# Ledger of designs, part 105: peptides against a protein of PDB entry 3ZOQ

Target 1, 223 residues: chain A of PDB entry 3ZOQ
Amino acid sequence: QLLQDSWWNQLKEEFEKPYYQELREMLKREYAEQTIYPDSRDIFNALHYTSYDDVKVVILGQDPYHGPGQAQGLSFSVKPGVKQPPSLKNIFLELQQDIGCSIPNHGSLVSWAKQGVLLLNTVLTVRRGQANSHKGKGWERLTDRIIDVLSERERPVIFILWGRHAQMKKERIDTSKHFIIESTHPSPFSARNGFFGSRPFSRANAYLEKMGEAPIDWCIKDL

## One batch from the design tools (peptide; made by RFdiffusion4, then SolubleMPNN)

Design b2_p19_7_s4 (from b2_p19_7, 11 letters changed)
Fold by OpenDDE base, seed 1:
Structure b2_p19_7_s4 (fold): chain B 223 residues (1-223), chain A 19 residues (1-19)
Amino acid sequence: as target 1 above (223 residues)
Amino acid sequence: EEEEEEERRRLEEEERSLA
């Protein structure tokens, strides 16, 4: 799968490394023998929708949704017509309380991605019904490199880090150049412990405005 | 701290499994 030129220039060396070749061979077997999400064509959707140069905001997820038709290759996002997962519902509740957006009738975050919100999972594939089944197979090394090359970029990026897993990546981010918005995870198990009221959307836009960049239109239209 | 992080991970995994 060909990446956009901007990402290819940043990541081409990774694709030649043994770990990525091993990952690729593993994925070939997995997609042949198991039901894997997302569709193989959607694995790099986050990079397809948001070029390296267009990244304004990064939202880190762990791995894709493992139910049928859910995963869209974007962190927290689900395809239209799919029931909104609990974490995503809480994201929209915070969005409503933060900046007054209506809760959309779907869970697609493609409109954010198209505006420069990189919706990146640390692991980009999963087996059906088996959360984190592709953890430790090589994706983390690639996605760490994605974080690294963004951290090395001169133009500032805003990293939204929900929960401890995402926050572990903070050590890879040059905080002298980039901004970090941290809170508990939007999961029902953690949202009341700091995610609700964290106002990540207005805070992100405040940083963008300070940098002289156009804010994100976080409000999602109904389909 | 490691136990809390593992518990959080399990909770996040559980939330994903319910979806």
Scores: peptide ipSAE 0.042, ipTM 0.720, DockQ to the pose 0.099; fails the geometry check
Fold by OpenDDE base, seed 3:
Structure b2_p19_7_s4 (fold): chain B 223 residues (1-223), chain A 19 residues (1-19)
Amino acid sequence: as target 1 above (223 residues)
Amino acid sequence: EEEEEEERRRLEEEERSLA
């Protein structure tokens, strides 16, 4: 897949490594034999919408939604017309409480991605109906490298780490340069234990302002 | 603390499976 030049410069060496070639071979089989999400053209949408240099904020997810038509290659995001998953609904509830945004009539976070919010899953593909089915197949090594090259960047990044899975990546982030916003996961199972009231959106914007950068317009327009 | 974190992870994975 064609990546933006800025990402290609950071990741080109990874694509030549054996682990990535094995991953690609696995994916070819998976997409041929099973229903895999997202569409193969959408796997790298997070990198397509947000260049390496344009990254202001990173929101880490685990793996794509595994239902029909849901995944669009962005963490937590669903295609327009798809019912908002529970975690996404809670994200919008926190967004409303934090900065007063209305709850959108769709679940697409593309507007965030276009503003420099890297919506990255640690695993970028999944089998239909089988959460985490592509865990440990090589994606984590690539996405770890994505985190690493962002951590190495001189221009600061804000990492929003919801839940333990995302927070496990904290060790890869140079906190002398970068800012981390941590809370419990937006999942209905954990949201009331710290996600609600964590105000990640206003906190991110406050940090961007301190850096002399334009804040993110987190409010999502209806379609 | 570690047990609580493990439980959170399981709950997060469960939510993902239900999405």
Scores: peptide ipSAE 0.047, ipTM 0.726, DockQ to the pose 0.115
Fold by OpenDDE base, seed 4:
Structure b2_p19_7_s4 (fold): chain B 223 residues (1-223), chain A 19 residues (1-19)
Amino acid sequence: as target 1 above (223 residues)
Amino acid sequence: EEEEEEERRRLEEEERSLA
C-alpha cells in the first residue's frame, strides 16, 4: 500500500526488512482465506489521513474491531451507521463532560484524523470474531517504528495513552520534547477508575496552545 | 496494583472479544 511521501520517507526502510515481508505474505494468505478487518484498502487509514508532519496528537489503540463493518483503520473509530462500541461511548461521554461537545449519532473519528490526530492501533489487522488474532505477526515492530520516528521529530507531539497497553509505549517517547496524557482505559471495566474526569481533550488543546499551534476541534457533527 | 492492572487488562481484552 502506497503511503504519503512524509510517512514513506520515515518508514521505507521498514518495508524492505524481512519481518515486514513475512507480515505481508501472512496478510495475503489471511485476506484470501478468512474475513479480515479492516478492508485491505483501509489498513493504513491513520497514516493516510494524518501525514508525518501534520501529527499533533497520537491516540494509541490495540487492534481493530473484529465485527462486520466496524473497523475503519483508525483506533477507536467505527464507520458511520455502526453502533458505537462501549469504549467509544465512554470516550464521547468524557468529551461531553470535558469540553461540552454533543454526543454524535455516529462513531467516525475521521474529523480528528484530518486535524492531525493520529489514531494508531499497535496491530493494524484482525480476523473476524478473533480479537488479537494478528498479535505478534510483525505489526508491532512497524508501529513501534512509527512511535520512534515521531519521538525523534523536533516538533512536539502529544501522546494520549489510555490503559496499560498504550502506556507500555511510554519508554519509546522522549518526554523531554513530547507531552503525555495518561489515564485508565475508556472501557466500561476501567473508565470509572480514572478515564472519566481525566479531561484529555482540553489538556491536549492546552498543550497545543502553549506550543503556538491551533487546537483540535474535538466536537463531531452528526451525519 | 500490578494485579489490578493485569486484571483490568484481561477485562479489557475480554470486552474486545465479546464486542
Scores: peptide ipSAE 0.042, ipTM 0.721, DockQ to the pose 0.119
Fold by OpenDDE base, seed 5:
Structure b2_p19_7_s4 (fold): chain B 223 residues (1-223), chain A 19 residues (1-19)
Amino acid sequence: as target 1 above (223 residues)
Amino acid sequence: EEEEEEERRRLEEEERSLA
């Protein structure tokens, strides 16, 4: 599927670069020879749901879930009918504590994406059962460019950076124009060390309101 | 580097526990 024109205009130069051509050829082999997640049509779902101009908030993840039927091309999100991963459960717990949303009966964050929340992983594909198996294959260069072109945008963006991996991208963000919300990762191993009580959802909306933008409806309806 | 690797390993272990 073709990227939206807004993203194409920002990323067209990357797609012509050798690293991306090599990545694409690698992915063709991987999808032919291995079980790769997400489905190839879903790789760029974050960019499909949220145009470059419509980005209000960015939430960075590492790479897709590597279990059957889980990944849907959005960071932290899982397809309906899939058991919510521990980190996602903690995200919903914080959402409930922060702004009073009910915990949804599914793990799809598509409603956030449609409102301008770019749910971006730094690596956009993974082999079944092999976390980070596509690390260092070229995705990070593309996703770094996505962060860069958003940082260069005059219209402010809110970056939510959970954990050290996401926080390493802070150096690419012009904090004179953009806002950063940082905490520990929602993982059960780190959530109690700062994620819980960080109130990223209300804080993000407070910045949006200050900028004269419509807040995000973070509450997810049951299916 | 070691702390980042530990956090990554913890994240990977969580993802593995779902599988």
Scores: peptide ipSAE 0.044, ipTM 0.724, DockQ to the pose 0.077

Design b2_p19_8_s1 (from b2_p19_8, 8 letters changed)
Fold by OpenDDE base, seed 5:
Structure b2_p19_8_s1 (fold): chain B 223 residues (1-223), chain A 19 residues (1-19)
Amino acid sequence: as target 1 above (223 residues)
Amino acid sequence: KLEELKKEEGEVAVEDYKE
């Protein structure tokens, strides 16, 4: 099956719906006719690395990086060997100032994902060099459902919402059960307006500890 | 400058991508 059991149980109904079938057909054409990122095998990496039950933290992104070799199916993350994009650099700067982590020599956030940080983009594919080219094609409906089923989960989740785009999803989150960490986006154009100093990593761990859960080891080792 | 940053970033501009 497409996804591991925990996510499949939550999302199987979506994959049977016409919107997703249309999306799937669109993607088949796109991958055949265009250069699409990430690799088709990596589209659902966020769900592969972090099971439904293991989600502790959600970090929402917009859509994948559209440059060669960048996207790996995880929001804000880039494959090893890829230059860190500006927003990711700022994420690591805040990480360093927040909890003292060293800046890693790569941009892969897989270690976060493996610990229960769902690195979810709202749109999961993009054409090379064409940002937002797959906006409005059906991904948003699926990813909204992902947010919904997490919101419906009894075990609390921490949602980190950087910027207005991510914050628009707040209305879908039951704040009586779940925790929200909001700030401006890590983009160089907005980071100094609130992202820097927001300390999302220590705050997330503080919530986890209050919940009696193990904190995330946010520090990333060099490769 | 914004367009250059967008290209460097490799992502679509978010609403916070403003000076």
Scores: peptide ipSAE 0.029, ipTM 0.649, DockQ to the pose 0.625
Fold by OpenDDE base, seed 4:
Structure b2_p19_8_s1 (fold): chain B 223 residues (1-223), chain A 19 residues (1-19)
Amino acid sequence: as target 1 above (223 residues)
Amino acid sequence: KLEELKKEEGEVAVEDYKE
């Protein structure tokens, strides 16, 4: 099967729907005819690293980085050895100011994912050099379902929603059960309008502690 | 309004990812 059991049980019916079959056929053509990111084996890395039951925090992104070697199937994350994109640099700056973490010498957020931070993009593929090129092709329906099934989960989740795109998903989240952390996007174009100083990492851990859950170790070790 | 917000956020993201 495509996904591990916990996610498969939640999403298996989606993969049988016409929209996903059409998406799959589109992706086959795209990967054959274009350079598409991430690697096809990495498309569902967010779900691979973080099971449905293990999700503690969700961080929503838009679509993958579209440069060579960048995207690794996790929102905002880049493969080791890749220059940190501006938004990611700002994320690490806020991390440092929020809870004192050192800025890592790489941009991989895999350590977060392994702790239960679902690093989910709403669109999971992109053409090289063409941001949002796979927007409106079916991914959004699947990722909306991912948000929905998490919202329906009894065990609370913390949703970190940076920027307007992510915040538009708030209507799908049952705020009677789940926690929302909102601010402007970490992009250089918006970070100074509210992202800096928003302290999403300490706030997320505060919620986790209130729920009796282990906090996330947000600090990332150098490689 | 919703489409405008999506477009604006998308443009910001595009610029961010070019760097």
Scores: peptide ipSAE 0.048, ipTM 0.702, DockQ to the pose 0.127
Fold by OpenDDE base, seed 2:
Structure b2_p19_8_s1 (fold): chain B 223 residues (1-223), chain A 19 residues (1-19)
Amino acid sequence: as target 1 above (223 residues)
Amino acid sequence: KLEELKKEEGEVAVEDYKE
């Protein structure tokens, strides 16, 4: 099956729907005719690394990095050996100021994912060099469902919503059960307008501790 | 307004990926 059992049980009906079948056919054509990121085997890495039941925190991104070798199926994350994009650099700067973590020598956030941080983009594929090229093709409906099933989960989730795009998903989140951390986007264009100093990492851990859960070790080791 | 916000966010993201 496409996903591990915990996610499959939540999402299997989506994959049978016409919108996803159309998306799938589109993707087949795109991957055959264009350079598409991430690798097709990595599209659902966020769900592979973080099971439905193990989700503690959600960090929403827009769509994958569109440069060679960058995207690895996790929002904001880049493969080892890849230069850290500006937003990611700012994320690490805030991480350092927030909880004292060193800036890692790579940009892979896999260690977060393995701890229950769902690094989800709303759109899961992109054409090389063409940001948002797969916007409105069906991914948003699936990822909305991902947000919905998490919102419906009894065990609370912390949603970190950077920027307006992510914050538009707030209406889908039951704030009576779940926690929202909002700020401007870490992009250089917006980070100084609220992202810096927002301390999302310590705030997330504070919520986890209040819930009686282990905090996330946000610090990333060098490779 | 929503479309404008989406466009603005998209533009920010596009610029972020150019570096």
Scores: peptide ipSAE 0.046, ipTM 0.704, DockQ to the pose 0.129
Fold by OpenDDE base, seed 3:
Structure b2_p19_8_s1 (fold): chain B 223 residues (1-223), chain A 19 residues (1-19)
Amino acid sequence: as target 1 above (223 residues)
Amino acid sequence: KLEELKKEEGEVAVEDYKE
Protein backbone atom coordinates (compact mmCIF):
# COMPACT_ATOMS: atom_id res chain seq x y z
CA GLN B 1 0.00 0.00 0.00
CA LEU B 2 0.99 3.59 -0.53
CA LEU B 3 1.12 4.67 3.11
CA GLN B 4 1.74 3.10 6.46
CA ASP B 5 -1.28 1.62 8.16
CA SER B 6 -2.16 4.52 10.43
CA TRP B 7 -2.36 7.03 7.61
CA TRP B 8 -3.79 4.54 5.16
CA ASN B 9 -6.72 3.92 7.44
CA GLN B 10 -7.40 7.64 7.51
CA LEU B 11 -6.83 8.43 3.85
CA LYS B 12 -7.50 5.28 1.82
CA GLU B 13 -10.89 6.56 0.73
CA GLU B 14 -9.31 9.68 -0.71
CA PHE B 15 -7.04 7.72 -2.98
CA GLU B 16 -10.04 6.03 -4.55
CA LYS B 17 -11.78 9.29 -5.36
CA PRO B 18 -11.80 10.70 -8.87
CA TYR B 19 -9.94 13.86 -7.92
CA TYR B 20 -6.97 11.90 -6.70
CA GLN B 21 -7.00 9.58 -9.66
CA GLU B 22 -6.93 12.61 -11.90
CA LEU B 23 -4.11 14.06 -9.83
CA ARG B 24 -2.23 10.80 -10.13
CA GLU B 25 -2.60 10.77 -13.88
CA MET B 26 -1.48 14.36 -14.07
CA LEU B 27 1.55 13.57 -11.96
CA LYS B 28 2.46 10.60 -14.11
CA ARG B 29 2.49 12.88 -17.10
CA GLU B 30 4.37 15.61 -15.27
CA TYR B 31 7.08 13.32 -13.96
CA ALA B 32 7.49 11.85 -17.41
CA GLU B 33 7.65 15.12 -19.29
CA GLN B 34 9.03 17.59 -16.74
CA THR B 35 11.47 17.70 -13.89
CA ILE B 36 9.28 17.44 -10.83
CA TYR B 37 10.26 17.71 -7.18
CA PRO B 38 10.55 15.97 -4.92
CA ASP B 39 11.46 12.55 -6.23
CA SER B 40 8.26 10.62 -6.70
CA ARG B 41 9.33 8.22 -3.98
CA ASP B 42 9.60 11.11 -1.54
CA ILE B 43 6.23 12.76 -2.13
CA PHE B 44 4.71 11.34 1.03
CA ASN B 45 7.81 11.45 3.22
CA ALA B 46 6.04 13.60 5.77
CA LEU B 47 3.50 10.84 6.29
CA HIS B 48 6.18 8.16 6.16
CA TYR B 49 8.25 9.70 8.94
CA THR B 50 5.33 10.70 11.13
CA SER B 51 2.43 8.29 11.54
CA TYR B 52 -1.09 9.50 12.09
CA ASP B 53 -1.04 8.40 15.69
CA ASP B 54 2.39 9.81 16.38
CA VAL B 55 1.70 13.34 15.17
CA LYS B 56 2.38 15.80 17.96
CA VAL B 57 3.01 18.96 15.98
CA VAL B 58 2.08 20.05 12.47
CA ILE B 59 4.05 22.63 10.54
CA LEU B 60 2.38 23.61 7.30
CA GLY B 61 4.22 24.73 4.21
CA GLN B 62 2.95 25.74 0.81
CA ASP B 63 4.72 23.62 -1.78
CA PRO B 64 8.12 21.98 -2.18
CA TYR B 65 11.35 23.74 -2.98
CA HIS B 66 11.70 23.80 -6.73
CA GLY B 67 15.48 23.71 -7.06
CA PRO B 68 17.62 20.68 -7.81
CA GLY B 69 18.22 18.38 -4.89
CA GLN B 70 16.36 20.52 -2.39
CA ALA B 71 12.97 19.05 -1.62
CA GLN B 72 12.74 15.83 0.33
CA GLY B 73 9.01 15.68 0.94
CA LEU B 74 9.09 17.63 4.19
CA SER B 75 7.98 21.23 4.53
CA PHE B 76 10.87 23.68 4.89
CA SER B 77 13.38 20.85 4.95
CA VAL B 78 16.22 20.36 2.48
CA LYS B 79 18.39 17.36 1.85
CA PRO B 80 21.78 17.28 3.51
CA GLY B 81 24.42 19.10 1.54
CA VAL B 82 21.92 21.63 0.24
CA LYS B 83 22.32 25.28 1.11
CA GLN B 84 19.73 26.35 3.63
CA PRO B 85 17.04 28.46 2.00
CA PRO B 86 16.37 31.86 3.56
CA SER B 87 13.20 30.84 5.36
CA LEU B 88 14.92 27.84 6.84
CA LYS B 89 17.82 29.97 7.98
CA ASN B 90 15.36 32.19 9.77
CA ILE B 91 13.68 29.18 11.32
CA PHE B 92 17.02 28.17 12.75
CA LEU B 93 17.71 31.70 13.93
CA GLU B 94 14.44 31.72 15.81
CA LEU B 95 15.20 28.27 17.14
CA GLN B 96 18.50 29.54 18.48
CA GLN B 97 16.94 32.58 20.09
CA ASP B 98 13.97 30.63 21.40
CA ILE B 99 15.61 27.67 23.06
CA GLY B 100 19.33 28.05 22.46
CA CYS B 101 19.89 25.48 19.73
CA SER B 102 22.94 25.84 17.54
CA ILE B 103 22.42 26.30 13.84
CA PRO B 104 23.06 22.96 12.15
CA ASN B 105 25.40 22.54 9.21
CA HIS B 106 22.55 21.12 7.13
CA GLY B 107 18.89 21.78 6.54
CA SER B 108 17.30 18.40 7.09
CA LEU B 109 14.39 18.42 9.50
CA VAL B 110 14.03 14.65 9.49
CA SER B 111 14.86 14.55 13.19
CA TRP B 112 11.77 16.64 13.85
CA ALA B 113 9.64 14.38 11.69
CA LYS B 114 10.83 11.30 13.52
CA GLN B 115 9.72 12.85 16.79
CA GLY B 116 6.18 13.52 15.64
CA VAL B 117 6.46 16.82 13.81
CA LEU B 118 4.41 16.47 10.65
CA LEU B 119 6.16 18.67 8.10
CA LEU B 120 3.31 18.95 5.64
CA ASN B 121 3.10 21.05 2.50
CA THR B 122 -0.39 21.76 1.24
CA VAL B 123 0.84 20.99 -2.27
CA LEU B 124 3.22 18.07 -2.45
CA THR B 125 4.87 18.47 -5.85
CA VAL B 126 6.29 21.24 -8.01
CA ARG B 127 7.90 21.72 -11.39
CA ARG B 128 11.53 22.67 -11.40
CA GLY B 129 11.87 26.40 -11.16
CA GLN B 130 8.13 27.00 -11.12
CA ALA B 131 6.75 27.70 -7.69
CA ASN B 132 3.11 26.75 -7.22
CA SER B 133 3.01 25.07 -10.61
CA HIS B 134 0.95 22.24 -9.18
CA LYS B 135 -1.38 24.45 -7.20
CA GLY B 136 -5.03 23.59 -7.64
CA LYS B 137 -4.41 20.17 -9.12
CA GLY B 138 -5.83 18.12 -6.28
CA TRP B 139 -3.18 18.07 -3.58
CA GLU B 140 -5.00 20.66 -1.53
CA ARG B 141 -8.02 18.42 -1.24
CA LEU B 142 -5.91 15.57 0.06
CA THR B 143 -3.94 17.71 2.47
CA ASP B 144 -7.12 19.34 3.68
CA ARG B 145 -8.31 15.85 4.49
CA ILE B 146 -5.07 15.23 6.37
CA ILE B 147 -5.76 18.31 8.46
CA ASP B 148 -9.35 17.22 8.92
CA VAL B 149 -8.55 13.75 10.18
CA LEU B 150 -5.99 15.19 12.56
CA SER B 151 -8.54 17.70 13.77
CA GLU B 152 -10.98 14.86 14.34
CA ARG B 153 -8.41 12.94 16.37
CA GLU B 154 -9.09 12.98 20.08
CA ARG B 155 -5.46 13.18 21.08
CA PRO B 156 -4.53 16.86 20.78
CA VAL B 157 -2.28 18.24 18.07
CA ILE B 158 -0.29 21.45 17.99
CA PHE B 159 -0.56 23.31 14.70
CA ILE B 160 2.17 25.80 13.93
CA LEU B 161 0.84 28.12 11.27
CA TRP B 162 3.41 30.46 9.79
CA GLY B 163 1.98 32.98 7.37
CA ARG B 164 -1.43 33.54 5.91
CA HIS B 165 -1.48 30.51 3.64
CA ALA B 166 -1.12 28.18 6.58
CA GLN B 167 -3.41 30.26 8.74
CA MET B 168 -6.20 29.83 6.21
CA LYS B 169 -6.45 26.29 7.50
CA LYS B 170 -7.48 27.37 10.99
CA GLU B 171 -11.13 26.94 10.14
CA ARG B 172 -10.51 23.23 9.70
CA ILE B 173 -9.00 22.83 13.16
CA ASP B 174 -11.12 22.10 16.20
CA THR B 175 -9.61 24.48 18.72
CA SER B 176 -11.58 22.88 21.51
CA LYS B 177 -9.17 19.96 21.23
CA HIS B 178 -6.11 21.29 19.46
CA PHE B 179 -3.64 24.12 19.88
CA ILE B 180 -2.58 26.70 17.35
CA ILE B 181 0.62 28.73 17.27
CA GLU B 182 0.50 31.54 14.74
CA SER B 183 2.97 34.08 13.48
CA THR B 184 4.14 35.67 10.28
CA HIS B 185 6.08 33.53 7.85
CA PRO B 186 9.81 32.91 8.40
CA SER B 187 10.54 34.31 4.95
CA PRO B 188 12.87 37.31 4.95
CA PHE B 189 9.91 39.22 3.59
CA SER B 190 7.89 38.71 6.74
CA ALA B 191 10.05 37.28 9.50
CA ARG B 192 10.76 40.62 11.15
CA ASN B 193 7.05 41.35 11.26
CA GLY B 194 6.35 38.75 13.89
CA PHE B 195 8.08 35.45 13.25
CA PHE B 196 11.22 36.43 15.08
CA GLY B 197 10.45 36.41 18.75
CA SER B 198 7.34 34.26 18.33
CA ARG B 199 9.10 31.37 20.08
CA PRO B 200 7.07 28.62 18.47
CA PHE B 201 9.38 25.85 19.64
CA SER B 202 9.25 26.54 23.34
CA ARG B 203 5.55 27.25 23.09
CA ALA B 204 4.93 23.95 21.37
CA ASN B 205 6.88 22.12 24.03
CA ALA B 206 4.97 23.94 26.72
CA TYR B 207 1.74 22.60 25.26
CA LEU B 208 3.17 19.12 25.02
CA GLU B 209 4.22 19.20 28.63
CA LYS B 210 0.78 20.36 29.68
CA MET B 211 -0.61 17.40 27.78
CA GLY B 212 1.72 15.07 29.63
CA GLU B 213 3.71 14.29 26.51
CA ALA B 214 7.41 14.34 25.87
CA PRO B 215 8.63 17.58 24.37
CA ILE B 216 10.24 17.77 20.98
CA ASP B 217 14.00 17.93 20.87
CA TRP B 218 14.12 20.71 18.34
CA CYS B 219 17.88 20.98 18.33
CA ILE B 220 19.41 19.44 15.24
CA LYS B 221 22.82 17.85 15.34
CA ASP B 222 25.38 18.36 12.64
CA LEU B 223 25.89 15.58 10.15
CA LYS A 1 -10.28 38.40 1.38
CA LEU A 2 -9.17 34.88 0.65
CA GLU A 3 -7.66 35.90 -2.64
CA GLU A 4 -5.81 38.69 -0.94
CA LEU A 5 -4.37 36.31 1.60
CA LYS A 6 -3.23 33.98 -1.14
CA LYS A 7 -1.51 36.75 -3.02
CA GLU A 8 0.28 38.01 0.04
CA GLU A 9 1.49 34.56 0.88
CA GLY A 10 2.63 34.22 -2.68
CA GLU A 11 4.79 37.25 -2.22
CA VAL A 12 6.34 35.67 0.82
CA ALA A 13 7.15 32.56 -1.16
CA VAL A 14 8.69 34.56 -3.96
CA GLU A 15 10.87 36.49 -1.56
CA ASP A 16 12.07 33.29 0.01
CA TYR A 17 13.74 32.28 -3.22
CA LYS A 18 15.30 35.62 -4.04
CA GLU A 19 18.14 35.21 -1.59
Scores: peptide ipSAE 0.040, ipTM 0.706, DockQ to the pose 0.110; fails the geometry check

Design b2_p19_8_s2 (from b2_p19_8, 7 letters changed)
Fold by OpenDDE base, seed 4:
Structure b2_p19_8_s2 (fold): chain B 223 residues (1-223), chain A 19 residues (1-19)
Amino acid sequence: as target 1 above (223 residues)
Amino acid sequence: KLEELYKEEGEVARRDYEE
């Protein structure tokens, strides 16, 4: 549960605020009384894999997958051995078309996270089978702060905003300093309206190169 | 207007996760 020093320095004030204490108490009850995803140890995996200083790219999700064994604390990512959800399949299809990567035999995006891709959901927990069940309980305030402190960071960040929910966070991002990549959501219901062909991966790497940073190796190896 | 679109996408995304 202890965050890396870089994130702790940025977020320690939030953890002392009443809203977070209330959230924590709520989560204790939820995890005790029913099945909550992800595992409590995985809630902050996005911050564990990607330090504040190492963030190069941010991909915003809404809330975790609510099926058994799916969520691993990273937006859009699923644990190895789990069937790829439709949106994730579309992400890999776009990845293939964009930069030629093969479609992996698993859905884990940990390799992205380790390279500086912050895979952040705005809500970090969910009840089994109940999408958005923990919406409005305090996570959004914390994750807004995460976006804020990244926006305030001197070193530029690339924000990939798929769909309207993610795009609503654009107002919190200093676009004079940071880069935004926007398209429709990768969901089958919206992917053909702009996500396919948006080439977010090559575009992100193009920005990184302009910044003098190493590009992300978006290709995911089979397990 | 934006909130309405958000709600619609939220529902769409939720359905995607259930499949």
Scores: peptide ipSAE 0.058, ipTM 0.740, DockQ to the pose 0.146
Fold by OpenDDE base, seed 1:
Structure b2_p19_8_s2 (fold): chain B 223 residues (1-223), chain A 19 residues (1-19)
Amino acid sequence: as target 1 above (223 residues)
Amino acid sequence: KLEELYKEEGEVARRDYEE
């Protein structure tokens, strides 16, 4: 799978490292012997939709949805026609309350990705029905590097960090250059403890405007 | 602490599929 030149230039050294080679071999076995999500062709969709230079906002997730047809290689996003998971529903509820967007009839966040929202999971694959099953297999090292190279970028980035797992990455982000929006996770079990009312979308756009950049059109059209 | 965090997040994520 070929990455865009901008990402390849930032990550090419990682792909030659032993940890990634081991990850690659593991994934070959997993995809052959297990049902793994997302489709192998979609693993790097976040990087495909949003080039290194085009990143404006980063939204970190944990790992892909582990149900059939759900994951599409973008954090929190589900393929069109797939029922919106509870966390995603809450994301859209906050979006509506924050900036007045209608709740879309699908859960695809591709329109965000195309505008420069990097929808990055820290782990990029998962076994069917087994959340976090590919934790600690090498993805975290690669995705940490993705965060690192973005942190090193001179042009500021906005990091939206929902929940403790994502917030643990804050130490890797140069807060003298980049902006961080933190709240509890959109999960039903945590959303009422800070996610609702956090207004991450308007806050992100406020930062973008301050930077002289075009804001994100967060509103998602129905399909 | 880190393992507890991962366990917590894992549980949160799992609940997204069960509800």
Scores: peptide ipSAE 0.058, ipTM 0.733, DockQ to the pose 0.133
Fold by OpenDDE base, seed 3:
Structure b2_p19_8_s2 (fold): chain B 223 residues (1-223), chain A 19 residues (1-19)
Amino acid sequence: as target 1 above (223 residues)
Amino acid sequence: KLEELYKEEGEVARRDYEE
């Protein structure tokens, strides 16, 4: 899939590696034989909406939603018209408590992505109804490289790491340059153990302002 | 560590699809 020049320059070597070639072959079979999410054209939406140079904030997810019409290639985000998943609802609840945003009538986080919030899953595809079905197939190596090249970037990045899965990537982040916001996952299973009240949105904006960058408008308008 | 992580992630994923 075609990427913006800024990401292509950072990742082009990965696409030539055997692991990615094998991943692509696997995906070809999967998309042909199974129902795979997101749409193949949306796999790299996170990179499409947010160029390498424009990344201000990274929010890591695990893998895409595996229900019909949900995944749109952005972590935690769902297409307009799709019922907000519980974790996303909790994200919006924290957003409301943190900075006073109203809860939007949809679950699309595209407006964040367009402002420089890289909504990256570590695994970028999934079989319908089978969470983590594409785990260990090569995506993690690519997305690790995405984290690496961002970590190597001189311009600071804010990494929001919700839950243990995301926090495992902390070792790849140069904390001398970049800032990390950590809490429990927004999932109903963990949100009340630290996510609620963590105020990641205001904290992220505070760091952006300190760095002389424009803050993110986290509030999402209704469609 | 990894196994523990996978268990937790599984629960997270499951909850997100209960509704």
Scores: peptide ipSAE 0.067, ipTM 0.736, DockQ to the pose 0.115
Fold by OpenDDE base, seed 5:
Parts: C-alpha cells; sequence; structure tokens
Structure b2_p19_8_s2 (fold): chain B 223 residues (1-223), chain A 19 residues (1-19)
C-alpha cells in the first residue's frame, strides 16, 4: 500500500525496520487465516485522506471497530449504512451542542479527514469480534512515530485527546508548538464526566483561527 | 495505578464499540 510522498518522507525509515517487517508478515498471515478489519486496502486511509503537510487536527482512537462492514481505516468512523456506535453518537451529540450541526444519517467522518483531520488509531487492524487482538504487534511503534513527526513539525497541530489512552501520548507532543484539547472519552461510560460540554470542535477552530488557518467544517452532510 | 486506570478505560471503550 503506497503512501503519499509527504508521509513516505516522514515514515520511510520505519518501514525498513525489523518491527514493521515482522508486523507486515504477521498481517499477511492474519488476513489469510482470519477475518481482519478494515479491508487491507483501507488500513492507511487516515494517511491517504490527510497528507502530512495538510494535517490540522489529530483525533486519536484505540483500534478499529471489529464488526462486519464497520471499520474504514479512520478512528471513530464507520462506513455509510452502518449503525453509529455509541461513542460516535455521543461525538455527534457534542458536535450538535457545540456548534449546532445536525446529526448526520451516517457515521462516515471522511469529510473531516479531507479537511485535514487525521483520524488516527494507535492500532490499525483487528480480528473480527476480538477487540485489541492486534495490540502490541508493532502498530503502536509506527503510530507513535506518526505522532512524533507531527510534534516535530514547525507548523502547529491541534491534538484532540479523548480519554486516558489517548492522553498517554501527551508526553510525545511538544506543547510549546502544538495545542492539546483533552477531555474524558465519548463512551457512554465516561462522556458525562467531562466529554459533554468540552466543546472540542469550536475550540479546535478557535486555535486554527489564531494560527491564521481556515477552520474545519465539522458539520457532516446526509447521504 | 495509572496503568490500571488506563486499562479500565480501554476496556470500557472496547465494550462501547461492541454495542
Amino acid sequence: as target 1 above (223 residues)
Amino acid sequence: KLEELYKEEGEVARRDYEE
């Protein structure tokens, strides 16, 4: 799977390292022997939709949805026609309360990605029905490097870190250059403890305006 | 303790995705 030149220039050294070669071999076996999500051609969709230079905002997730037809290689996003998972529903509820967007009739966040929102999971594949089944297999090292090269970028980035898993990456982010928006996770189990009312979308746009950049159109059109 | 809290939240998040 080929990456855009901007990402390739940042990550090419990682792809030559033993850990990534081992990861690739593992994935070849997994896709051959198991049902793995997302589709192999969609693994790097976050990087395909959002080039290194075009990243304005990063939203970190854990790993892909593990149900049929759900994952599309973007954190929190589901393919059109798929029922919105609870956390995604809460994201849209906060979006509505924050900036007045209507709740879309689908769960695809591709429109965000195309505007410079990097929807990155820390682990990029999963076995059907087995959450976190590909944890510790090498993805975290690559995605840590993605965070690192963005942190090293001179042009500022906004990192939206929902929940403790994402917030553990804060130590990798140069806060002298980059902005961080933190709250509890949008999960029903934690959303009422800080996610609701956190207004990450308007806050992100406020930072973008301060940087002289165009804001994100967070509102998602119906399909 | 932080790692334990991290694990707990991770489990909660995974359960949410399964629903």
Scores: peptide ipSAE 0.075, ipTM 0.753, DockQ to the pose 0.146; fails the geometry check

